Peptides against a protein of PDB entry 4A54. Designs and how they scored, part 4

Target 1, 94 residues: chain A of PDB entry 4A54
Amino acid sequence: MSVADFYGSNVEVLLNNDSKARGVITNFDSSNSILQLRLANDSTKSIVTKDIKDLRILPKNEIMPKNGTKSPSTNSTKLKSAETYSSKNKWSMD

## One batch from the design tools (peptide; made by RFdiffusion4, then SolubleMPNN)

Design b2_p24_6_s2
Fold by OpenDDE base, seed 1:
Parts: C-alpha cells; sequence; structure tokens
Structure b2_p24_6_s2 (fold): chain B 94 residues (1-94), chain A 24 residues (1-24)
C-alpha cells in the first residue's frame, strides 16, 4: 500500500519534537520525502517524513479543512468502507 | 464498532510503514 492510497484522509501527525499537526493529505513528494497537508485554515503544511514519529487517521466527524476533500480520494475499497462506517458510528465500540 | 476500530488501526499501521519505507 502506498501513501497515495490515503490521499483525502484527515490525519493527525505527531512529530519527533512532540508537536502535532492536523490536516488532509493532499500530496506526497517522493523525491524529497515530504508529506503535504491542507490545514483547517486552508493553508498548506509540508512535513518531512523523517520528522514524523506517528500518524493517525481521524474520523470524518472531526473538524476538517473547509477546502479539503469531503471524502478520501483512494482506490482502496477497504479504506473507503472503513471511513464511511466510522463516520456513521463515530467509532463506537459495537 | 470494534471491527471498524481494528480496521482503522490496521490502516494507520500500513500508512506509518509506508512512510518509514520512504526513509530508506
Amino acid sequence: as target 1 above (94 residues)
Amino acid sequence: SEETKKHIKELEKKLNESLEELEK
């Protein structure tokens, strides 16, 4: 599975310096190993992959960027299904 | 659901692994 499979996903990135960033994955620069996020204020943040300690996927019910994608732009059926289901149930323990 | 949560965690793992592989 490639990073491109997660384009359009809303994520929280934990950096090595313990700072956090939230946004929608819009692009990945493979030549420079840079992940691009669209933030809630519609600005773009570029993060060097080596600076990432951990990344998590956020449910759709959380605050999303206004000009971001409404749904993940992925070819993965599993990812799409999981995102849809999690949005409906807010990841309830069912 | 528990199944959904498990599925999301698996996807997060795959994403993190993909990012780690790019550092090599």
Scores: peptide ipSAE 0.301, ipTM 0.791, DockQ to the pose 0.079
Fold by OpenDDE base, seed 2:
Structure b2_p24_6_s2 (fold): chain B 94 residues (1-94), chain A 24 residues (1-24)
Amino acid sequence: as target 1 above (94 residues)
Amino acid sequence: SEETKKHIKELEKKLNESLEELEK
């Protein structure tokens, strides 16, 4: 099990200084041991894992006040499958 | 549901364990 398995989860992080941060796990830097959270105001907070006292996963139903950041409509760029029109050169030998 | 709560707690445990392992 990796931290990456929890990307997109809403969490509350209790820090060693008894402060709390709430946000969505967006990234983890293993080299520096930094957990990145996207906060309700769409800012990103970087937390050093050694400073984490406790972490809880918030239920999906807890409406983090989504600032109505429109879920970026994944413009499903329909990769128009390049229909390789194989120009069948039908060599009509007559 | 109680099952959901149990599942969340298990995930929390796994996440905390994963973080702890990375601090070692």
Scores: peptide ipSAE 0.303, ipTM 0.798, DockQ to the pose 0.099
Fold by OpenDDE base, seed 3:
Structure b2_p24_6_s2 (fold): chain B 94 residues (1-94), chain A 24 residues (1-24)
Amino acid sequence: as target 1 above (94 residues)
Amino acid sequence: SEETKKHIKELEKKLNESLEELEK
């Protein structure tokens, strides 16, 4: 099983300095041994794997605070059907 | 569930093993 099989997983990483990072695994650089996490603020954090003390997978049901990605309000621009009122100027030529 | 917890732990183990193999 490769690290790529865990792409999209939400994880908590405990670093050797006792700091913690939470995010979704987006990429792994095998050449440099760097794990990339997308954080809640949509920023990307690169973590050197040798600095990881412990890694846990967070259950899917823990709603990471959805940064309110405001679903693009599809402003359904109600295309107001411009009812072109063709005012039939009935020019009555009497 | 306990089963879910067990499954998560197994995945964590696999991930850690995968990372360890890359450091070699």
Scores: peptide ipSAE 0.302, ipTM 0.799, DockQ to the pose 0.091
Fold by OpenDDE base, seed 4:
Structure b2_p24_6_s2 (fold): chain B 94 residues (1-94), chain A 24 residues (1-24)
Amino acid sequence: as target 1 above (94 residues)
Amino acid sequence: SEETKKHIKELEKKLNESLEELEK
């Protein structure tokens, strides 16, 4: 399985410095090992995979960025401008 | 559901494994 299979997934990335970023996976540069996320404000963040401590996939019914998702969710709410987060959100799963 | 949660966790594992393999 490849990273490309997860394009369009909304994820939370925990970095080695304990900072967090949330966004939709839009691209992966295999040559440079860089994961690209579309953030809530529609900007793009590039993350070196070596800096990733942990990555989790957010459920579709959780708050998502405005653009870059594979499919819309009936009960999803879109984020506006947040690039980084300091705390975890609760997951609501069916 | 618990089944959905389990499925997502499995996908997370696969994604993390894929990223780890690229760093070898």
Scores: peptide ipSAE 0.304, ipTM 0.795, DockQ to the pose 0.084; fails the geometry check

Design b2_p24_7_s2
Fold by OpenDDE base, seed 1:
Structure b2_p24_7_s2 (fold): chain B 94 residues (1-94), chain A 24 residues (1-24)
Amino acid sequence: as target 1 above (94 residues)
Amino acid sequence: SEETKERIKELEKKLNESLKKLEE
């Protein structure tokens, strides 16, 4: 499975310095190993993948960036509403 | 649903693994 399969997903990125970024995956630069996120303010943030500690896919019910795209649907699996998931799932580094 | 939760976790795992492999 490639990173491109996740284009349009809203994610929270935990960096090695323990800072966080949230946005929609818009692109991946394989030559430079850079993940691009569209943030809530419609700006683009470029993150070097080596700086990423962990990624979390955010539930559908969370606030999306203004110009964010819908999470990509998997051909074989329909992701249902994560209403209850969003309330119960807390970010855990495990 | 629990099924959805599990599927999301699986996708997260795959995404993280994909990113890690790109650095190898």
Scores: peptide ipSAE 0.383, ipTM 0.827, DockQ to the pose 0.083
Fold by OpenDDE base, seed 2:
Structure b2_p24_7_s2 (fold): chain B 94 residues (1-94), chain A 24 residues (1-24)
Amino acid sequence: as target 1 above (94 residues)
Amino acid sequence: SEETKERIKELEKKLNESLKKLEE
């Protein structure tokens, strides 16, 4: 399962400093390890993944940012696993 | 980088755990 499988999901992010952010996952920058959330006010928050203590996916009945959100489903995507993703990004001659 | 790969794995693990809890 890939991080991209969770795009569009509404999540609550608990940071290492115990602050919280809620938003829809819009992107993950693998080069810089940055998770991007769209917040309720339609602004964007970029979070460095090393600062994330915990993540929870919010149920569909909770208040969501504009443009909607989807609950993740293990059956919805056929994307490559993290290991496969990582191996493909690590070019080698073999 | 290897560090970036590890961060991806950690994030996916957390998301998967969240999904599991949501399905319970």
Scores: peptide ipSAE 0.328, ipTM 0.793, DockQ to the pose 0.554
Fold by OpenDDE base, seed 4:
Structure b2_p24_7_s2 (fold): chain B 94 residues (1-94), chain A 24 residues (1-24)
Amino acid sequence: as target 1 above (94 residues)
Amino acid sequence: SEETKERIKELEKKLNESLKKLEE
């Protein structure tokens, strides 16, 4: 399985400095080890993979950034939200 | 369901492992 299998997934990334980013995986640059996210405001954020402490997949019913694609998660999942984001949603787990 | 939760955790694990392997 490759990173490309998760393109379109809505994710929360925890960085080594304890900061968080949330967005849809749009691209991965293998040459430079950079993961690209599309954010809620339709901007992009590039993250060096060495800076990633943990990555979480968000449920499909979560508010997705514009132009998001396929997510492997289901609609009914219970996950936590990032502290830096104002929008906190609760999800039912099947 | 617990099955759905477990499936998501499995996918997260696979994604994190994929990213980790790229740094090796």
Scores: peptide ipSAE 0.379, ipTM 0.826, DockQ to the pose 0.088; fails the geometry check
Fold by OpenDDE base, seed 3:
Structure b2_p24_7_s2 (fold): chain B 94 residues (1-94), chain A 24 residues (1-24)
Amino acid sequence: as target 1 above (94 residues)
Amino acid sequence: SEETKERIKELEKKLNESLKKLEE
């Protein structure tokens, strides 16, 4: 099972410094070992995985304050593989 | 339900294990 399988999950992250962050897992950077969370204020927080002491999954029914973001109905939205559109800058050498 | 709670716990374990493996 990959970290990507948990995209869209609402989690609480306890950090090594005893601070807490709550948000939805939006992305994981495997190259840098960085977990990205979308917070309640719609900002994004990047967390280095080595700084994570514990992670818990929050129940779906906990009414996060309805910021009007429709909880994406876990309809099988095909995780469209973020095709990294490598915009090949085709440097056309004329 | 207790079953749901157990399922969540299992998922948490899997997620934590996945994160740990990426650090190794």
Scores: peptide ipSAE 0.386, ipTM 0.831, DockQ to the pose 0.111

Design b2_p24_8_s1
Fold by OpenDDE base, seed 2:
Structure b2_p24_8_s1 (fold): chain B 94 residues (1-94), chain A 24 residues (1-24)
Amino acid sequence: as target 1 above (94 residues)
Amino acid sequence: SENEELIKELEEKLNKSLEELEKE
């Protein structure tokens, strides 16, 4: 799987300096090898891939202390497929 | 390139972690 397949995954990253970061993978800059995490405080942290010693995906059931930031309600914008009702005006001349 | 190798390493770490999670 590619890095992009893991977008939305909650991960714990162990850095080479033995510090840890936890967050959701939101983006990856392939040109610069920079992984972006959204942290619990809604801030973003950019991590250079070369600084990553180890990484683990956290189980979904692991109660990250949800700071009460409402999971962005997936506004499922129902893209109402505008069914272009092609009203075929079949003008039947009787 | 060095960058391509770094990306590959990250993907490997992610894939391994997923495999470990599924075994638990």
Scores: peptide ipSAE 0.660, ipTM 0.924, DockQ to the pose 0.697
Fold by OpenDDE base, seed 3:
Structure b2_p24_8_s1 (fold): chain B 94 residues (1-94), chain A 24 residues (1-24)
Amino acid sequence: as target 1 above (94 residues)
Amino acid sequence: SENEELIKELEEKLNKSLEELEKE
C-alpha cells in the first residue's frame, strides 16, 4: 500500500530522538518526504520521514481521547410553542 | 534517489505495522 492509503489512520510515530508523536495521518508530501499528522489538539505536525525510527498504527477502537470538543450543547431552545391564546373576542353584540 | 528510498522505507513501516495490527 502507498502512504496515501493510510490517510485517516491513527498512528504513533517514534522519532530518531526517541520522542513520540501521535496523530492521524492527513497528508504526505512525497517531494520532500514529509508526513503530516493531525494531533489531538487539532494542530498539525510535520515530520520528516528520515527522522522516523518506527511507526505503529493504532486500533480504531482505541478511544483516542476525543478532544472533548463538547458538541456544542445544542441548547434545545425549547421552542416555547406559542400557545395561541385564542383570545375569544367576546363580541358583545350590543 | 534518496527521497524514493525514504518513501519506500516509510511505506514498508506502515505496511509492516498494518500486518502486525491484523495479527492481533
Scores: peptide ipSAE 0.672, ipTM 0.925, DockQ to the pose 0.644
Fold by OpenDDE base, seed 1:
Structure b2_p24_8_s1 (fold): chain B 94 residues (1-94), chain A 24 residues (1-24)
Amino acid sequence: as target 1 above (94 residues)
Amino acid sequence: SENEELIKELEEKLNKSLEELEKE
């Protein structure tokens, strides 16, 4: 499955600095490899993929951010409009 | 490209996590 297939999933991201972020995947900038999460306070966090050490999908019965989420295995939940991440600069990466 | 490799790694992590979740 592609990253886009996981939109609406609630995930826990472990970063290389051992900090954690939890949120719903709302968008992915494939050009710059930036994952966008909606957090519990309805703010948005952008994570550079290179900084991700590990990731897990959280089950629906765990604490989720506002506006809900869906599991990739279930197609029943409608997602609200995903926030569009606009990068100021295109990162050239080989 | 490095970017393509990073995307593949992320997809692999997501797919592995989904597989583990489905086993529970």
Scores: peptide ipSAE 0.636, ipTM 0.923, DockQ to the pose 0.653; fails the geometry check
Fold by OpenDDE base, seed 4:
Structure b2_p24_8_s1 (fold): chain B 94 residues (1-94), chain A 24 residues (1-24)
Amino acid sequence: as target 1 above (94 residues)
Amino acid sequence: SENEELIKELEEKLNKSLEELEKE
């Protein structure tokens, strides 16, 4: 498969300097051999292919430690519209 | 070209990693 077939894959990249980067493959510049990763903080990291020592694809179920951006719990305050159904006591006058 | 070789190496690493993931 081509590099483009792996777009959207979550990967761990080991660089030649023994540093690591984790992110989703978002783009690849074939003319310059530059791999682009979207990191957990939504920033983009560009990695020159020649600097890559090794790479592994992470399983989809591996919860990357989402830096706890607290997804704002949209407390959907269910506005219980207390529709006060006024029980109209229909006094049947008979 | 050297660039084409680098791309092939990256593809090989990706394909190998996928194969390893599918075998788990």
Scores: peptide ipSAE 0.670, ipTM 0.924, DockQ to the pose 0.696

Design b2_p24_8_s2
Fold by OpenDDE base, seed 5:
Structure b2_p24_8_s2 (fold): chain B 94 residues (1-94), chain A 24 residues (1-24)
Amino acid sequence: as target 1 above (94 residues)
Amino acid sequence: SENEELIKELEKKLNESLEELKKK
């Protein structure tokens, strides 16, 4: 299995400095030994492989913290329930 | 080459992680 087989995988990288990065593997530069991750903010982080203390693949169901794109405030268009004015035309036959 | 060793290390880590996922 090659590194390329892991492209698209969501990973957590523990660096030698004990910092962590999470992202999707987008590329691996074999010439420079650089792993490229797409982060939650859509930026790209380049990590030198030698700086990686540990790497874990995250399960697909682990919701990357969606940068809270504020769910468009569903303007609760108060569907004004059209009060069906049942105009009871009580045709009072006089 | 040093690069080959680094690649192998990365692949090892990836494989280990994958195996851990398979066991859950």
Scores: peptide ipSAE 0.238, ipTM 0.765, DockQ to the pose 0.677
Fold by OpenDDE base, seed 2:
Structure b2_p24_8_s2 (fold): chain B 94 residues (1-94), chain A 24 residues (1-24)
Amino acid sequence: as target 1 above (94 residues)
Amino acid sequence: SENEELIKELEKKLNESLEELKKK
């Protein structure tokens, strides 16, 4: 499985400095190991993968950068938007 | 729920892919 399989997914990235970024995965630069996110204001943020502590896929019931943004683009993903996403500490790094 | 488990699995796979990239 590759990062490209998740293009179009809405994600929240937790960085090593504990800051967060939310956006749609638009590209991955393999040469420089940089993940690109489109943010809510339509700007692009480039994140060096070594700075990423954790990454989660946002459910449809959470605030998304775009109202019409596609759920995880894995065409075959049976992710149902019907359930409230758990508010538990999702960043506990299991 | 099944949905939560699927999300967790995808997150795991994505993070595993990122970790592999960090090793390159």
Scores: peptide ipSAE 0.262, ipTM 0.782, DockQ to the pose 0.075
Fold by OpenDDE base, seed 1:
Structure b2_p24_8_s2 (fold): chain B 94 residues (1-94), chain A 24 residues (1-24)
Amino acid sequence: as target 1 above (94 residues)
Amino acid sequence: SENEELIKELEKKLNESLEELKKK
């Protein structure tokens, strides 16, 4: 899977300096290895991947950015596989 | 739940992808 498969996902990034950033993945610059997040205040944060210690996907019930992008939604569609999640960006935490 | 397990697997794959990028 590529990073692009996770566009629209709401994530928490833990950096090497122990700081955290939360946002929706909006873009990835492969030439410079930079991950772009849309933050809750609708600003964009660029993160160099070498500075990332760990990354987790946030469930829908956590704080999400307001505008510009959509995070994976929970609806009537059952998450059957990683492929389904990647393709539809629809999942349930039921 | 099954969904939680799938999310964990996705997190793993995403982190693996990032680690591969760090090697470039």
Scores: peptide ipSAE 0.268, ipTM 0.786, DockQ to the pose 0.077
Fold by OpenDDE base, seed 4:
Structure b2_p24_8_s2 (fold): chain B 94 residues (1-94), chain A 24 residues (1-24)
Amino acid sequence: as target 1 above (94 residues)
Amino acid sequence: SENEELIKELEKKLNESLEELKKK
């Protein structure tokens, strides 16, 4: 089994300095022993494997912090208050 | 759950792969 078998997995990496990184495994450089993660902001972080203390795989149902898909700016189309023109139905009694 | 067990197995395999790389 190789690291490549885990490409696309969402992981949390605990480093030897007790810092943490979360991202999707996108690549592994075997020559330099570097793991590449795509972060929530679409940037890439390179981690030297010797600096990794522990790695866990996050469940698919855990909403990776979606890259802030810009909430569709609900263009608050100001529903112009339809001025209810009270059309006075003048009931013309003929 | 079956999914939790599978995740734990994958984590073990991934960590084993990383440790093997550290030894080289």
Scores: peptide ipSAE 0.265, ipTM 0.793, DockQ to the pose 0.082

## One batch from the design tools (peptide; made by RFdiffusion4, then SolubleMPNN)

Design b2_p25_1_s1 (from b2_p25_1, 11 letters changed)
Fold by OpenDDE base, seed 4:
Structure b2_p25_1_s1 (fold): chain B 94 residues (1-94), chain A 25 residues (1-25)
Amino acid sequence: as target 1 above (94 residues)
Amino acid sequence: SELIKELEKKLNESKKELEEKKKKE
């Protein structure tokens, strides 16, 4: 299979300097031998193929550690429930 | 390119390993 057949795959890349990168393969520049990964924070990382020591495809079910994007705490603006003053209209039936 | 062939080899080997693991669960 060609590199392009692996687009969309989640991979762990071990570099020659023993650093690791995890991301989805989004592109490959064959002219320059550069592999492009989309990281968990939606940034892109370009890796030169010569710097790759090892590579592992991750199963689809392995949740990439989403850098905890703080789900925007929906500030539940406590809509101050307008105290509907139930005006007890005492209908005095006289 | 020899570098491209090496990358493809690593990807293919990793895929094979992944599929073999899936068959054993």
Scores: peptide ipSAE 0.610, ipTM 0.901, DockQ to the pose 0.466
Fold by OpenDDE base, seed 1:
Structure b2_p25_1_s1 (fold): chain B 94 residues (1-94), chain A 25 residues (1-25)
Amino acid sequence: as target 1 above (94 residues)
Amino acid sequence: SELIKELEKKLNESKKELEEKKKKE
């Protein structure tokens, strides 16, 4: 399976510095090898793949401590396809 | 990329472990 097949999965990531991050996989930048997690506070954390020591997929039933705010009804507002800004970061490695 | 393959491997292994745990429950 590709990384994209795991979008929406809740994961615990152990980093090389022994810190941990928990969140839902929302995106993966294959060009830069950056994994994006949505955290419990709805912020986004970007993790460089090389800094990942280990990872674990969490069961769906492990309620991330939702602060008791009601799961907003997924009104599937059509998130307009964020136009993949093809940031041609022409990283010219000289 | 070797890094991407390693990440995919870790994800797939973790999924397998999760599914095996669910079968024992």
Scores: peptide ipSAE 0.603, ipTM 0.902, DockQ to the pose 0.486
Fold by OpenDDE base, seed 5:
Structure b2_p25_1_s1 (fold): chain B 94 residues (1-94), chain A 25 residues (1-25)
Amino acid sequence: as target 1 above (94 residues)
Amino acid sequence: SELIKELEKKLNESKKELEEKKKKE
């Protein structure tokens, strides 16, 4: 199977520096040999294939800990409607 | 690319392992 056949798979990647990344395979750049993972916080991590020591596909039922990162409340800056001050030009006709 | 082939091998082997574990459950 090609790498593309594994899109959507939940994986644990062991890197050469012994760090681990866990996420869903979202894309693979064949030209640059870069694997993209969507992490639990909805961020994307790009991993160079050369840095991958090992990879394990996780069962679908393994609950990715949803780090409840509070979606930054988009402060809807209420654009204060510029009250068009109708300058009543009081033309005093003397 | 040899690197791509290696990645595909790791993915395929991991899939095989996962399916074998599921058959034992």
Scores: peptide ipSAE 0.611, ipTM 0.902, DockQ to the pose 0.380
Fold by OpenDDE base, seed 3:
Structure b2_p25_1_s1 (fold): chain B 94 residues (1-94), chain A 25 residues (1-25)
Amino acid sequence: as target 1 above (94 residues)
Amino acid sequence: SELIKELEKKLNESKKELEEKKKKE
């Protein structure tokens, strides 16, 4: 498989300096051999391929710490069905 | 390039490892 086949994969990258980066593969620059990861904070990290010691694909179910997008609690405003009480205007005929 | 081939190798090996782990669960 080519690098492009792994776009969207969650990976842990071990660098030659023993630092680690975790993110989603978003792009690969073949001309410069640069791998781009989207990190948990939505920033992008560019990694030069020569600096990669090892790489591990993470299971999809490993919840990358999503920035807690507070799912807006859709307060289902229960539209109180306005009971249109048709007040019968009693037309008093004088 | 040799660097690209190495990266592809690492990705493919990692995928294989992941698939093997999933089969054992």
Scores: peptide ipSAE 0.610, ipTM 0.902, DockQ to the pose 0.485

Design b2_p25_1_s3 (from b2_p25_1, 13 letters changed)
Fold by OpenDDE base, seed 2:
Structure b2_p25_1_s3 (fold): chain B 94 residues (1-94), chain A 25 residues (1-25)
Amino acid sequence: as target 1 above (94 residues)
Amino acid sequence: SELIKELEKKLNESLKEQKEEEKKK
């Protein structure tokens, strides 16, 4: 089982510093061990997995980020790959 | 509730495995 199996899940992440983050799992970078969450304000937060103390899946009734697909109930709805908003680094080459 | 707990366990285990793999690199 991989972290990718949980894409689209609404989670609460408890960090080692006792701070919390809530969001939908949008991506996991295995090479850098970075978990990406989409937050309620539609921003993205990258969390290094080494900083994660605990992670819980939030029930559907809790506040989901606006674009949060419903936690996959048992129906294999193809989690449409959240469009990787490639933040086009507009490197303005001047 | 039990399903959620199982999923949480699996997710945390997946993260743990990832951490262990990174430590071996």
Scores: peptide ipSAE 0.274, ipTM 0.772, DockQ to the pose 0.074
Fold by OpenDDE base, seed 1:
Structure b2_p25_1_s3 (fold): chain B 94 residues (1-94), chain A 25 residues (1-25)
Amino acid sequence: as target 1 above (94 residues)
Amino acid sequence: SELIKELEKKLNESLKEQKEEEKKK
């Protein structure tokens, strides 16, 4: 599996210095090991992979500010986020 | 979700592999 499989994913990157960056994966340069993120302000941030401690994928429901630029409809297969809302039916034991 | 955790794992593994390849250069 390649990093390219995650293009368009919203991620939080934890760096070795314990700082965090959040953005959408837009590109990965394998030759230089640079991950490119688009940030909420539409700027881009380049991160060297050696500086990454951990990476997490953020759920789609986290409202990135909708700046209206039409992201090209990459046919990303609708991974139905089965948000199984476990409605814990509070069984009111009467 | 379990799917997200699996994807995170795969992504982190891919990044780890890239780091290891850089050390070989």
Scores: peptide ipSAE 0.276, ipTM 0.773, DockQ to the pose 0.073
Fold by OpenDDE base, seed 5:
Structure b2_p25_1_s3 (fold): chain B 94 residues (1-94), chain A 25 residues (1-25)
Amino acid sequence: as target 1 above (94 residues)
Amino acid sequence: SELIKELEKKLNESLKEQKEEEKKK
């Protein structure tokens, strides 16, 4: 199984500094170990895999980025501005 | 969801494997 199998998934990335980023997986550069996320502001964020502490797949009913998946359940989900969560936010797996 | 948890596990495993591959370069 490869990271590419999860393209289009809406995810929350917990970084090593305990900050969080949310977005849809759009690409993975295996040569440089870079995961690309489309954020809620429609920008693309590149994250080096070494900086990733953990990754969570968000339920379809959670907030989606502007150009998220075309799944029926995700298309109707309310959009939210892209933001980075502070280290004070508790990490939980749903 | 158990399915989501399984997928999360697989995704994190894939990322770990990628990190290990980079360490070998």
Scores: peptide ipSAE 0.278, ipTM 0.773, DockQ to the pose 0.078
Fold by OpenDDE base, seed 4:
Structure b2_p25_1_s3 (fold): chain B 94 residues (1-94), chain A 25 residues (1-25)
Amino acid sequence: as target 1 above (94 residues)
Amino acid sequence: SELIKELEKKLNESLKEQKEEEKKK
C-alpha cells in the first residue's frame, strides 16, 4: 500500500518537535520525501516525512479544509410542505 | 473506527518504509 492511497484523507500529523498539523493529503513527493497537506485556510503545508512522528486519520465529521469536501450541498430541499390546498374545484355545472 | 485504525497503521507503515528507502540512498 502506498501513501497515494490516502490522497484526499483528512489527517492530523504529529511532528518530532511535538507540533501538530491538520489537513487533507494532496500530494506526496517520494523523491524528496515530502508530504503535502491542504490546510483549513486553503494554504498548503509541505512536511518532510523524516519529521513525522505519528499520523492519524480524522473522522469525516471533522471540519475538512474547504477545497476538498464538496460541502454536501445541504440542498435543504425545503420540503415546502406543499400544502395541498385541496382546491375544491366546485365544478358548477351550470 | 476499527477500519480507520487499520488505515492509520497502513499509512504509518508506508511512511516508515519511505524513511527506510531514503536511508539507503
Scores: peptide ipSAE 0.277, ipTM 0.777, DockQ to the pose 0.069

